# Designs tried in a protein design run: peptides against a protein of PDB entry 7BDX. Part 33

Target 1, 212 residues: chain A of PDB entry 7BDX
Amino acid sequence: EMGAAACTLLWGVSSSEEVVKAILGGDKALKFFSITGQTMESFVKSLDGDVQELDSDESQFVFALAGIVTNVAAIACGREFLVNSSRVLLDTILQLLGDLKPGQCTKLKVLMLMSLYNVSINLKGLKYISESPGFIPLLWWLLSDPDAEVCLHVLRLVQSVVLEPEVFSKSASEFRSSLPLQRILAMSKSRNPRLQTAAQELLEDLRTLEHN

## One batch from the design tools (peptide; made by RFdiffusion4, then SolubleMPNN)

Design b1_p10_2_s1 (from b1_p10_2, 5 letters changed)
Fold by OpenDDE base, seed 4:
Parts: structure tokens; sequence; C-alpha cells
Structure b1_p10_2_s1 (fold): chain B 212 residues (1-212), chain C 212 residues (1-212), chain A 10 residues (1-10)
């Protein structure tokens, strides 16, 4: 309980740039983010067991960790830190997103996808995550989620890749050959306006790339 | 490990007034400080057992909690919160300071004393802690500590009481009858300049009160 | 592209 409470407070205050700078300015950031990855991994591995009752405190703790990573990645110095000094955490997030089934741990997936999107704002971050093994198959795996928020954040992450020619050119062939076009078209007809817009924008961006 | 790491980061960033305001501005502060008291109490109770090996992570966690309380009490709104909404935590800190023997958990004592001193900056806080049962005996118990930092913070807390006539007048008789004058005089001869100065200042303040 | 701030914890 206490750990979850403290971590939740840290998540809340990490929405401030000054707090992110303070977290990263200390000598403890590396250890914290290393343990973060390990903790998140342990949690996800525990879900495959018959233990139906997720300890609500454990879940809340991991959500708070993912929230902190997201908020750190929201700041330029935080992105720089994650891409340079916490690559193992990024690898862990990508792995965990792959280990989770569609419809499983929706809230955690959203936070992890938000963090990856924030990392993708910087070209070095986008290059790193997009060059990760199985990245494109992972996007499509995640896009098969029944949850509209998961799909929204996947579409936005795909947009970040598509809108960066230097990155997209490396994966364009695989991307085009595996593109779940019918799924994206279905999302462009969603009743969720955010999902609808994101799908439509991505379809427009893809059309622009076909004409170029 | 993760809890201690998160709590330690929260401690570090709580040195900012804006972070304290953010922590207190949420609906989670009450629960957090309630659990904080319980966690600190559980830790101190565990020390009386033959378990010589304090889990270094547990100790670090409790130190971080005490650090957070100290930093919250360093801010006007934080003092107001503690005195109005977290009195049980203040009671717990006073209790734990009494439960610990001289020379035991020095670092924790220092942090707890710092928090009480910060609370004592506000008259309402000073009134509350000084009117707590056994407060004066507790001061002398703590002043018997062999550690100079513990003694320094006790002397500063005593100074806060002595310098407030409205508070001091209520306890002046008990205070004068039980004052460990020889101990304070010994501290005024300490090789530690901070302890020496604090003891000398307190002796001067006490002399001023005798002449008035 | 808008930066995501994680929503305030519930």
Amino acid sequence: as target 1 above (212 residues)
Amino acid sequence: as target 1 above (212 residues)
Amino acid sequence: EPIWVAPDPP
C-alpha cells in the first residue's frame, strides 16, 4: 500500500517539468528506471498465472510507474535521458506490450504507448523504438485491441513513424506489405471521434506517401 | 526496493514548495500521510525484535517518509495541513521518538525532529506538539542521545518553545523543574560548533527568562 | 504532434 501511494504521488507531481528535471538531476534516476522496468516485467509475468485477483495495489503501483515514464518522456531532457541512459526500460516496454493479449491490461497499455509516443517526438527516440526487433508486427498486434484508447495511441505512434521520412524509408516495404488497411478503415468509421480522426489522418498521410 | 526508490525520489522533489502544494492539492494526501504514520510505526516496532539486520531498503523507505514530512512541514501550507488534517501523524512521530532509545535510529530521529521543528514555526503547530502528553520528558529523553545531530535538533525544538511566551508560560514550571542544565552546559562546550552555538543560545534565552 | 501528459492518477 505505501509504495503504491508514494509512487502515485510521484506520478502526479511528475507532470511538472521542474519535477522531471529534479528527478533526473539526482544520482538515483538510473537505478529508479532500472527497477521500474523490472517491476513492470514482474507484474506482467504474474498475469499469465491463474491469479485472477490482481492485487489492486500492485496494479496501481505499475500504473503509477508507467505514468512517471510517460511524464518524463513528455519533457525534452526526459526523452534524452530515456534514449541515452534507459534503453533497457524502452526495450522492456516494447516487450511487455507484445506479451499482453488484446483486451488485457488496457490502462497499462495506454500509458506505455503514451510513453513511447512521447519518446518518438525526438528523432533519436523514434529511430531507437522503430528499429527494435518486431516493432512493426507489434504495432499491428496492438492495433487488434478491442479498446479504442489502445488503438488511438497505436495510430498516433504509427503516425510518428509515417511522418518521419528518414525512419519510414527503412521500414516502408515491411510496413506496406503488412499494413492492416481494413482495420484502419474500420477505425475511421468509429463512433469515437478521437479514434475516427486519428485513423482518417493516418489514411491521408499514407495516401500522400503513395503519391510521392 | 521499488517502493524505497520511488519514495526517495518523492523525498528529493518535495524540497520544492510547488511540489508540496501539488501533493497537498490532490485528494490523496490524507491517505498518504495516514499510511506514512502506520508505516513508520511498524518499522520502529520491528526494531525491538532480535532482527539485527535492518532491511536496508525498509530503513531507506522510512527515512524517505520522514524526509517528505519534513519538507512538507517546511512550507506554510504544509504546516497548516499537518496541524489540521494529520495530527495522528504528529502524535505518531512524538510516540516513535519516545519509543527509540538513545543512540538508536539516529538518522530517523533527526528527520522526525526536523519535521517537528518545522511544525513549531507556526504557533498552532507549536501549541499542538508542546501540549502533547509527556512532551517535556520526551525532550530530555532525546537530549540524552549521544549523537550531536539529535541533540542539536532537540535544542532547536526547545528553543522554539522557550522563545514563545504564550506556549512557554503553560509549561514553564515543569520545564524549570526538570531542565537538564548540566547536559546543556556540557553541549555548550562541544567541539561541534553547531551544537555549541545552539546550546549557548538556549542558555542565553533561559537567562533572559529568569531576569524577566 | 501533441505531447502526452499521463492523466492524473485516479
Scores: peptide ipSAE 0.244, ipTM 0.860, DockQ to the pose 0.276; fails the geometry check
Fold by OpenDDE base, seed 3:
Structure b1_p10_2_s1 (fold): chain B 212 residues (1-212), chain C 212 residues (1-212), chain A 10 residues (1-10)
Amino acid sequence: as target 1 above (212 residues)
Amino acid sequence: as target 1 above (212 residues)
Amino acid sequence: EPIWVAPDPP
């Protein structure tokens, strides 16, 4: 309980750039983000057993941790820190996204995808996550989710790859061979306007790349 | 472990007035400070048994909590919040200071005394804590501590009472009858310059009040 | 596309 409350407050204040700088300027940041990954992993591994109540203190704690990582990744120095000094956390987030089933832990999955998207704003971050083993299969696994918000954030991450020629060129063959085109086309017809727009934009970007 | 790490970061950033305002501006502040008191109480109650290692994650967590309360109380709006909305936390801090033996949990005791001193900067805060049952006996119990920092912070809190005529007048009889004058005189001869100065100032203030 | 800030904690 107390940990969840403290982490929730830290999450709220971490939306400030100055707070992110203060977090990173201390000697405690490395340890905090190391334990963050371990804690998130422990939580996801515990889901194979009893239905942990979505509103449990543990769930709230893990949400707060994922929120903090997202907010840190929203700041340029935060992205630099994560990619330079907390790669294991990024690896853990990618692993956990693979471990979760479609429809499982939707809110956590969204926050993790938001953090990865924010990391992808830096070319170094995009390179790092896109070069992770099984990244392309992971994107398609995640895109099979029934949740529109999960799919939206997957499409945004896919777009970050597609719009970066240096990154896209490395995975272009695998990407083209495995692209769930029918799924993306279906999303472009979604009643969710954000999902619809993101899918349409990606389809336009892909068409542009086929003609180049 | 994770809770201690999160709370340590929150403690660090709470030294900023803007962060304190952000903490208090949310709907989570009340719950956080309620649980804070409960957590600190649970920790102190656990000390009667096994020697909890001073460097345990639990100890670090409670230090961070006490540090956050101190930093909140350092800001005017934070003092106002504590005195208006978190009186139970103040009551708990006073209780825990009474439960701790001389030389026990020195660092925690210092942080708790620092928070009470900060609260005492507001007349409303000073009134509230000084009107707590057994407050004067508590001051003398705390002043029996062998630690110079504990004694220093007790003297500072005593000075806050002595320098406020409205508060001092209510307890003046009890104060004068129970004042450990010989102990304070001994502190005015301490090798600790901060303790020496604080004791000397208090003795001067008391002499001024005897002549008035 | 704009940087995403995590929503306010519930």
Scores: peptide ipSAE 0.230, ipTM 0.860, DockQ to the pose 0.260; fails the geometry check
Fold by OpenDDE base, seed 2:
Structure b1_p10_2_s1 (fold): chain B 212 residues (1-212), chain C 212 residues (1-212), chain A 10 residues (1-10)
Amino acid sequence: as target 1 above (212 residues)
Amino acid sequence: as target 1 above (212 residues)
Amino acid sequence: EPIWVAPDPP
């Protein structure tokens, strides 16, 4: 209980850029983010057995960790730190997103996808995650999720790839050959207005790329 | 491990007034400080059995909690919050200081004494702690500690009482009748310069009070 | 805004 409460408070205050700078300016940041990845991995591996109540202290703790990573990645120095010094954490997040089934741990998926998107704002970060083995298949796997918020964040990550010529050129062949176009078209007709808009914008961006 | 790391980071960032305000402005502060007291109490009660390695994650976690309380009490709004809304935590700290033996958990004692001293800067806080049952005997018990840092922080807390007429007048009889004068005189000859100075100043303040 | 800030913890 207390660990989850403390981590939740740290999540809340990490919305401040100055707090992120304070976290990263200390000598404890490397250790913290290393253990973060291990903790999230351990949690996801434990899900196959007991229906961990989504509201458990353990779940709240992991959500707070993912929230902290997201908020760190929201700041330029945080993105730099993650991409330079905590690549194993990024690899772990990508792995966990692949290991989770559609509809499983939706809230955690959203936070992890938010963190990856924030990392993708940095070209070095986008290059790193997009060059990860199985990244394109992972995007389509995640896009099979029944949850509209998960799919929304996947679409935004796909847009980050498509809108960066240096990155898209490396994956263009694999991307075009495996693109779940029918699914994205279905999302463009979603009753969720945010999902609808994101799918429409991505389809427009893709059309623009085909004409170039 | 992860809980201790998160709490340690929260401790580090709580040195900022803005972070303290952010912690207190949320709806989670009451719960956090309630559980903080319970956690510290549970830890101290567990010490009688296993020699908990002072460097254990559990110890580091409790130190971080005490550090957070200290940093909250360093800020005016934090003192107000503790005195108005978290009195049970203050009572717990006083209890734990009484339960710990001389030489036991020195680092934790120092942090708890720092928190009480910070609370004592607020007249309402000083009134509250000084009116606690057994407060004067507790001060003398704590002053029996062989550790110079513990004794230093006790002397500073005693000075806070002596220098506030509204508070001192209520306890003056008990204070004068039980004052460990020989021990304070011995501290005024300490090789520790901070302890020496604090003891000398307190003795001067006491002499001034006897002439009034 | 393109940047995601994690929502306030529940």
Scores: peptide ipSAE 0.237, ipTM 0.859, DockQ to the pose 0.278
Fold by OpenDDE base, seed 1:
Structure b1_p10_2_s1 (fold): chain B 212 residues (1-212), chain C 212 residues (1-212), chain A 10 residues (1-10)
Amino acid sequence: as target 1 above (212 residues)
Amino acid sequence: as target 1 above (212 residues)
Amino acid sequence: EPIWVAPDPP
């Protein structure tokens, strides 16, 4: 209870850039984010097929941790910190996204994907994430999720890769050969307007790249 | 480990007034401070005469919670919140200070005393604390501590009472009859210059009150 | 493209 409450407050105040700077300016930041990754990993590994009640104190705690990481990544200095000093955490997030099955821990997946997207705003961050082993298969695995919000955030991450020529060129062959085009086309017809728009934009971006 | 790390970060960032306002402006503040009091109480009750290693994760967690309360009380809106909405926490702090023996949990005592002193800057807070049952005996109990830092913060809290005529007049009879004058005089000869000065100033304030 | 801020805690 108390840990979840403290993390929830820390998450809430981390929406401020000044707070993120204060978190990172202290000597405790490295340790905190190291333990964060370990804690998130331990939680996901403990799910053992049992849907831990989404409302458990443990779930709330881990959700808050993911929220903090996302909010840190929303700030330029936070992205620099994560990419320079907390790469293990990024690796952990990528691993956990792979370990979770479609429909499992949807809310947590969304936050982890948001954090990765935010990191991808930094070219160094985008390079780091996109060069991770199994990154492209991971994107398609995540895009198979029945949840529209998960799929939306996957499409946005895919778009970040596609919009960066230096990054996309390195993976273009694998990307084109494995692209779940029919799935993306289906999303472009979604009743969810955000998902629909994101899928349409990505398809347009991909068409532009084929003509160039 | 993770809870202590999160609380430690929250403590660090709570040194900012803006962060304190953000903590209190959320709908989670009441619950957080309620659980804070319960957690601190549970910790102190668990000490059962065993010196829990001051460096335990649990000790660090509780220390961070006390730090957060102190930092909240350092801000005007935080004092108003504590006095208006978290009186049970103030009562808990007073109780815990009474339950701890001289020399026990010195660092925690210091933070709790600092929080009470900060609350006493608000006249409503000073009234509330000073009118608590057993407040004057508690001050003298705490002043028997062998630790100079504990004694310093007790003297400052005593001074806050003495400097407020409306508050002091209500307790003046009990205060004068129970005053550990010889102990305060001994502190005025301390090799600790901060303790020495605080004791001297208090003695001067008390002399002024006897002549008026 | 909008930077994501995690939604406020529930």
Scores: peptide ipSAE 0.242, ipTM 0.859, DockQ to the pose 0.264; fails the geometry check

Design b1_p10_2_s2 (from b1_p10_2, 4 letters changed)
Fold by OpenDDE base, seed 3:
Structure b1_p10_2_s2 (fold): chain B 212 residues (1-212), chain C 212 residues (1-212), chain A 10 residues (1-10)
Amino acid sequence: as target 1 above (212 residues)
Amino acid sequence: as target 1 above (212 residues)
Amino acid sequence: EPLWTAPAPP
């Protein structure tokens, strides 16, 4: 309980760039982000295939942790810190996204995907994430999710890869061979306007890359 | 572990007035400060007379909580919030200060006394604390502590009472009858310059009140 | 596209 309350307050104030700088300027940041990854991993392992109560203090604690990571990654110095000093946390987030089944922990998946997207705004972060073993299969695994918000954030992360020639060129062969084109085409017809737009933009970007 | 790390970060950033305002502007503040009191109480009850390891994650967690309360109380809107909406926490702090023996949890006592002192800067806060049952006996119990920092913060809290005529007049009879004058005189000769000064100032204030 | 802030739930 107390940990969840403290993390929720820290999450709320971490929306400020000055607070993110204050978090990172201290010697406690490294320890915090190390334990964050371990805590998130322990939570995901405890799910044993059962849907834990989304409103549990433990779930709220993990959501707050993922929210803090996302807000830190929204700031340039925060992205730099994560990629330079907290790579294990990024690796953990990628692993946990693979361990979760479609429809499991949708809110946590969205927050983790938002954090990865924010990290991907920097070329160094995008390189690090995209060079992770099994990254392309992971994207397609996540795109099989029935949740429109999960799929939206996957499409945005895919777009970050596609729009960066240096990154895309390294994975272009695997990407083209495994692309779930029919799934993306179906998303371009979604009733969710954000998902529809993201799928359409990605399809346009992919068409442009085939003509270049 | 994770809770202690999160609370430590929150403590660090709570030194900012803007962060205190952000904490208090949310609907989560009431819950946080309620659980804070309960957590501190549980910790103090777990001591069973044994000196728990000062460096334990649990101790660090409670220190961070007490530090957050102190930093919130350092801001005018934070004092107002505590006195208006978190009186149970103030009552808990007063109770815990009574439950702890001289020399027990010195660091926690100092933080709790600092929070009470900060609250006492507002007349409303000072009235609330000083009107607590057994407040004067509690001050003298705390002044029996062998630690110079504990005694310093007790003297500062006593000074807040003595310097406010409306508050002092209500307790003046009990205060004068129970005043550990010899102890305060001994503190005015302390090798600790902060304790020495605080004891001397209080003795001067008391002499002034006897001539008025 | 703008970076996502994860607002804490109200």
Scores: peptide ipSAE 0.228, ipTM 0.861, DockQ to the pose 0.288; fails the geometry check
Fold by OpenDDE base, seed 2:
Structure b1_p10_2_s2 (fold): chain B 212 residues (1-212), chain C 212 residues (1-212), chain A 10 residues (1-10)
Amino acid sequence: as target 1 above (212 residues)
Amino acid sequence: as target 1 above (212 residues)
Amino acid sequence: EPLWTAPAPP
């Protein structure tokens, strides 16, 4: 209970850039983000059996951790910190996104995908993520999720790759050969207007790249 | 581990007035401070046997909680919140200070005394604390501590009572009849210069009140 | 594209 409450408050105040700078300016940041990755990993590994009540103290704690990572990644110095000093955490997030089944831990997936998207705004971060082993298969695995919010964040991460020529050129062959075009086309007809728009924009960006 | 790390970061950032305002502006503040009191109480009740390693995750967690309370009480809106909406926490801090033996949990005592001192800057807070059952005996119990830092913070809290005529007049008879004058005189000769000064100043304030 | 912020749930 108390740990989840404290972490939730830390999550809430981490929306401030000054708070993010204060977190990172201390000597405790490295330790905190190292243990964050381990804690998130331990939680996901524990899910294999019981329907963990989505509102359990443990779930709320891990949501707060993922929310903190997201808000840190929303700030330039936070992205720099994650990309330079917390690469193991990024590797853990990619691992956990691969380990989770479609429809499993949707809220956590969304937060982790938001954090990766924010990291992808840094070219060094985008390079690091996109060069991760199995990244393209992971995107398509995540795009198989029945949840519209998960799929929305996957499409945005795919778009970040497509819009960066230096990154896209390295994966273009694998990307084109494995692209779940029918899935993206289905999303462009979604009743969810945000998902519909994101799928349409990605399809337009892909068409532009085929003509170049 | 992770709970203590998160709470320690929350403590660190709570030194900002804006962070304190953000904590208190949310709907989670009441719950957080309610559970804080319970957690601190549970910790102190667990101390009766084992030399809890002062650097245990549990100890660090409780130190961070006490540090957060102190930093909240350092801000005007934080004092108002504690005095109006978290009186049970103030009662718990007074209780815990009474339950701890001389030399026991010195660091926690210091943080709790710092929080009470900060609350005492609000006249309503000082009234609330000083009207608490057994407050004067508690001050003298705490002043029996062999730790100079504990005694320093007790002397400052005593001084806050002495310097407020509306508060001092209510307790003046009990105060004068129970004053450990020899103990305060011994502190005025301490090798600790901060303790020496605080004891001298309090003795001067007391002499001024005897002539009025 | 706007960076995502994750507000704490109310």
Scores: peptide ipSAE 0.236, ipTM 0.860, DockQ to the pose 0.289
Fold by OpenDDE base, seed 5:
Structure b1_p10_2_s2 (fold): chain B 212 residues (1-212), chain C 212 residues (1-212), chain A 10 residues (1-10)
Amino acid sequence: as target 1 above (212 residues)
Amino acid sequence: as target 1 above (212 residues)
Amino acid sequence: EPLWTAPAPP
């Protein structure tokens, strides 16, 4: 209980850039983000047994950790820290996104995808994430999720790759050969306006790349 | 481990007034400070058995909690919150200071005394603390501590009572009859300059009150 | 593209 309450307060205040700078300016930031990945991994591994209720203290703790990572990645110095000094955390987030089944832990997936998207705004972060083993298959696995919010954040992460020629050129062959085009086309007809727009924009970006 | 790390980061960032305002502006502040007292109480009750190493994750967690309370009490809105909405926490801190033996948990005593001193800067807080059952005996129990830093913070809290005529008048009879004058006089000759100064100032304040 | 912030739940 007390750990989840403290972590939830830290999540709330981490929306401030000055708080993110204060977290990262301390000698304890490395340890915090190192054990964050381990805590999230332990939680996801525990889900294959008893359906831990979404409202458990443990679930709330992991949501707060994922929220802190997202808010840190929203700031330039936070992206630089994650990409330079917390790569194991990024690897853990990619792994956990692969370990979760479609429809499982949707809220945690959204937070982890938001953090990866924010990291992808740093070109060094985008390179690191996109060069991770199994990255393209992972995107398509996540895009099979029935949840529109999961799919929205996957499409935005795919768009970050497509919009960077230096990154896209390295994966273009695998991307073109495995692209779930029918799934993206179905999303471009979604009743969810955010998902519809993201799918349409990605389809336009892909058409522009076929002509070059 | 992870709870202690998160709480330690929250302690570090709580040195900012804007962070204290953000903590208190949330709907979770009441719950956080309610369970803070319970966590500190559980820790102190666990010490009568195995000497928990000062460097344990549990000790570090309780230090961070006491540090957060101190930093919250350093800000006007934080003092107002503690005195109006977290009185049980103040009662718990007073109780735990009584339960600890001289020389036991010195660092925790210092943090708890610092928090009470900060609360005593609010006249409503000073009234609440000084009207607590056993307050005067508690001050003398704490002043018997061999640690100079514990004694310094006790002397400063005593000075806050002595400097407020409305508060001091209510306890003046008990205070004068039980005052450990020889102990304070010994501290006024201490090799610790901070303790020496605090003891000398308190002796001067007491002499001024004997003439009125 | 707008960065995501993750507001803590109320």
Scores: peptide ipSAE 0.236, ipTM 0.861, DockQ to the pose 0.276
Fold by OpenDDE base, seed 4:
Structure b1_p10_2_s2 (fold): chain B 212 residues (1-212), chain C 212 residues (1-212), chain A 10 residues (1-10)
Amino acid sequence: as target 1 above (212 residues)
Amino acid sequence: as target 1 above (212 residues)
Amino acid sequence: EPLWTAPAPP
C-alpha cells in the first residue's frame, strides 16, 4: 500500500521537467531505475496466465514505475540519462514487452511503449532500441495485440524507426520481408481514429520509402 | 527496497513548493498522509528496545515519509492541508514522539519535530498542537534527549509557543510550573553553537515574559 | 511527433 501510494505521487509529479531534473540530479537515480527494472520484471514473471487483478497494489505500483520512466523519457535530460546510464532498464522493458502475450497487461504495455517511443526521439536512443536483438519481431508481436492503444503505440514506434534513414537502412531488408502489411491495412480502417490515422501515416511513409 | 527508493525520491523533490502543490492538488493526498501516519506508527511499535538498524530499508522509508511531511509543512498550502485535513497524522506524530525513549530514533524525532515546528508557523497549527493532551509534558520528555539536534528542535518548538501570546497564555501556568530551567541553562552552555543560541534566545524570551 | 506524457490516474 504505502509504496504504491508514494510511487503514484512520484509518477504524478514527474510530469514536471523540473521534477525530472531533480530526480536525476540526485545520487539515487541510478539505483531507483535499476530497482524499477527488477520490480517490473518480477511482476511480469509472477503473472500466471490468469486474471490480472488490475486493481492490485502491485499492479498500480508497476504502472506508476512505468509512468515515471515514460515521463523521464519525455524530457531531454531524461532520455540522455536512460540511454547513457539505464540501458539495463531499456533492455528489461524490451524483454517484458516480448514476454507478455497479446491482450495481456495492456496498460503496462502502453506505458512501456510510450517510454520507448520517447527514448526514440533521440537518435542515440532510437539506435540503441532498434539494434536490440529481436526488435523487429517484437514490433510485430506487439502489433498482433487486440488492443487499439497497444497497436497505436507500436505504430508510433515503428514510424519513429521508419522516419530515421540511418536507422531504417540497417533493418530495411528484415523490415520489408516481415512487415505485417495486412494487419497495418486493417488498422488503417479501424474505427479508432487515432489508430486509423497512425496506420495511414505509416503506410504513406512506407510508400514514400519504396519510391525513393 | 523499491518503496523506500520511490519514497526517498519523493522526499527529495518535495523540497519544491510546486511539487508540494502538485502532491496536494491530486485526489491521493489524503490517502497518502493517512497511510503515512499508519506506517510511521507501525515502525515505531516494531522497535523493540534493541539495535536500530538505522540503515534498514524500513528505517529509510520512514525517514523519507517524515521528510515529506516536513517539506509539505514548510509550504503555506501544505500547513493548511495538514491542519485542516490530516490532523490524525499530527496526532500520530505527537504520539510517536512520546512513545520514543530519549536517545531512540534521533533522526526520525528530528524530522517529526521539524514538521511540527513548520506546522506551528500557522497560528491554527500552533493552536492545534499546543492544545493536544500532554503537549507540555511531551516537550520536556523530548528535551531530556541526549542528542543536541533533538533538543534544538524541541527548543525551537517551545520558542514558537512562547512567542505567541494567545497560545502561551492558555498554558503559561503549566509551562512555568514544569519548566526544566536547569536543563535549558545547561543547553545555553552547550558546545553546539546552534543549541547554545536557541537555549539563550528562549531564556531571553522567558525573562521578557516574566517582566511583562 | 509529440512526446508522450503519462499522466497519473485520477
Scores: peptide ipSAE 0.250, ipTM 0.861, DockQ to the pose 0.289

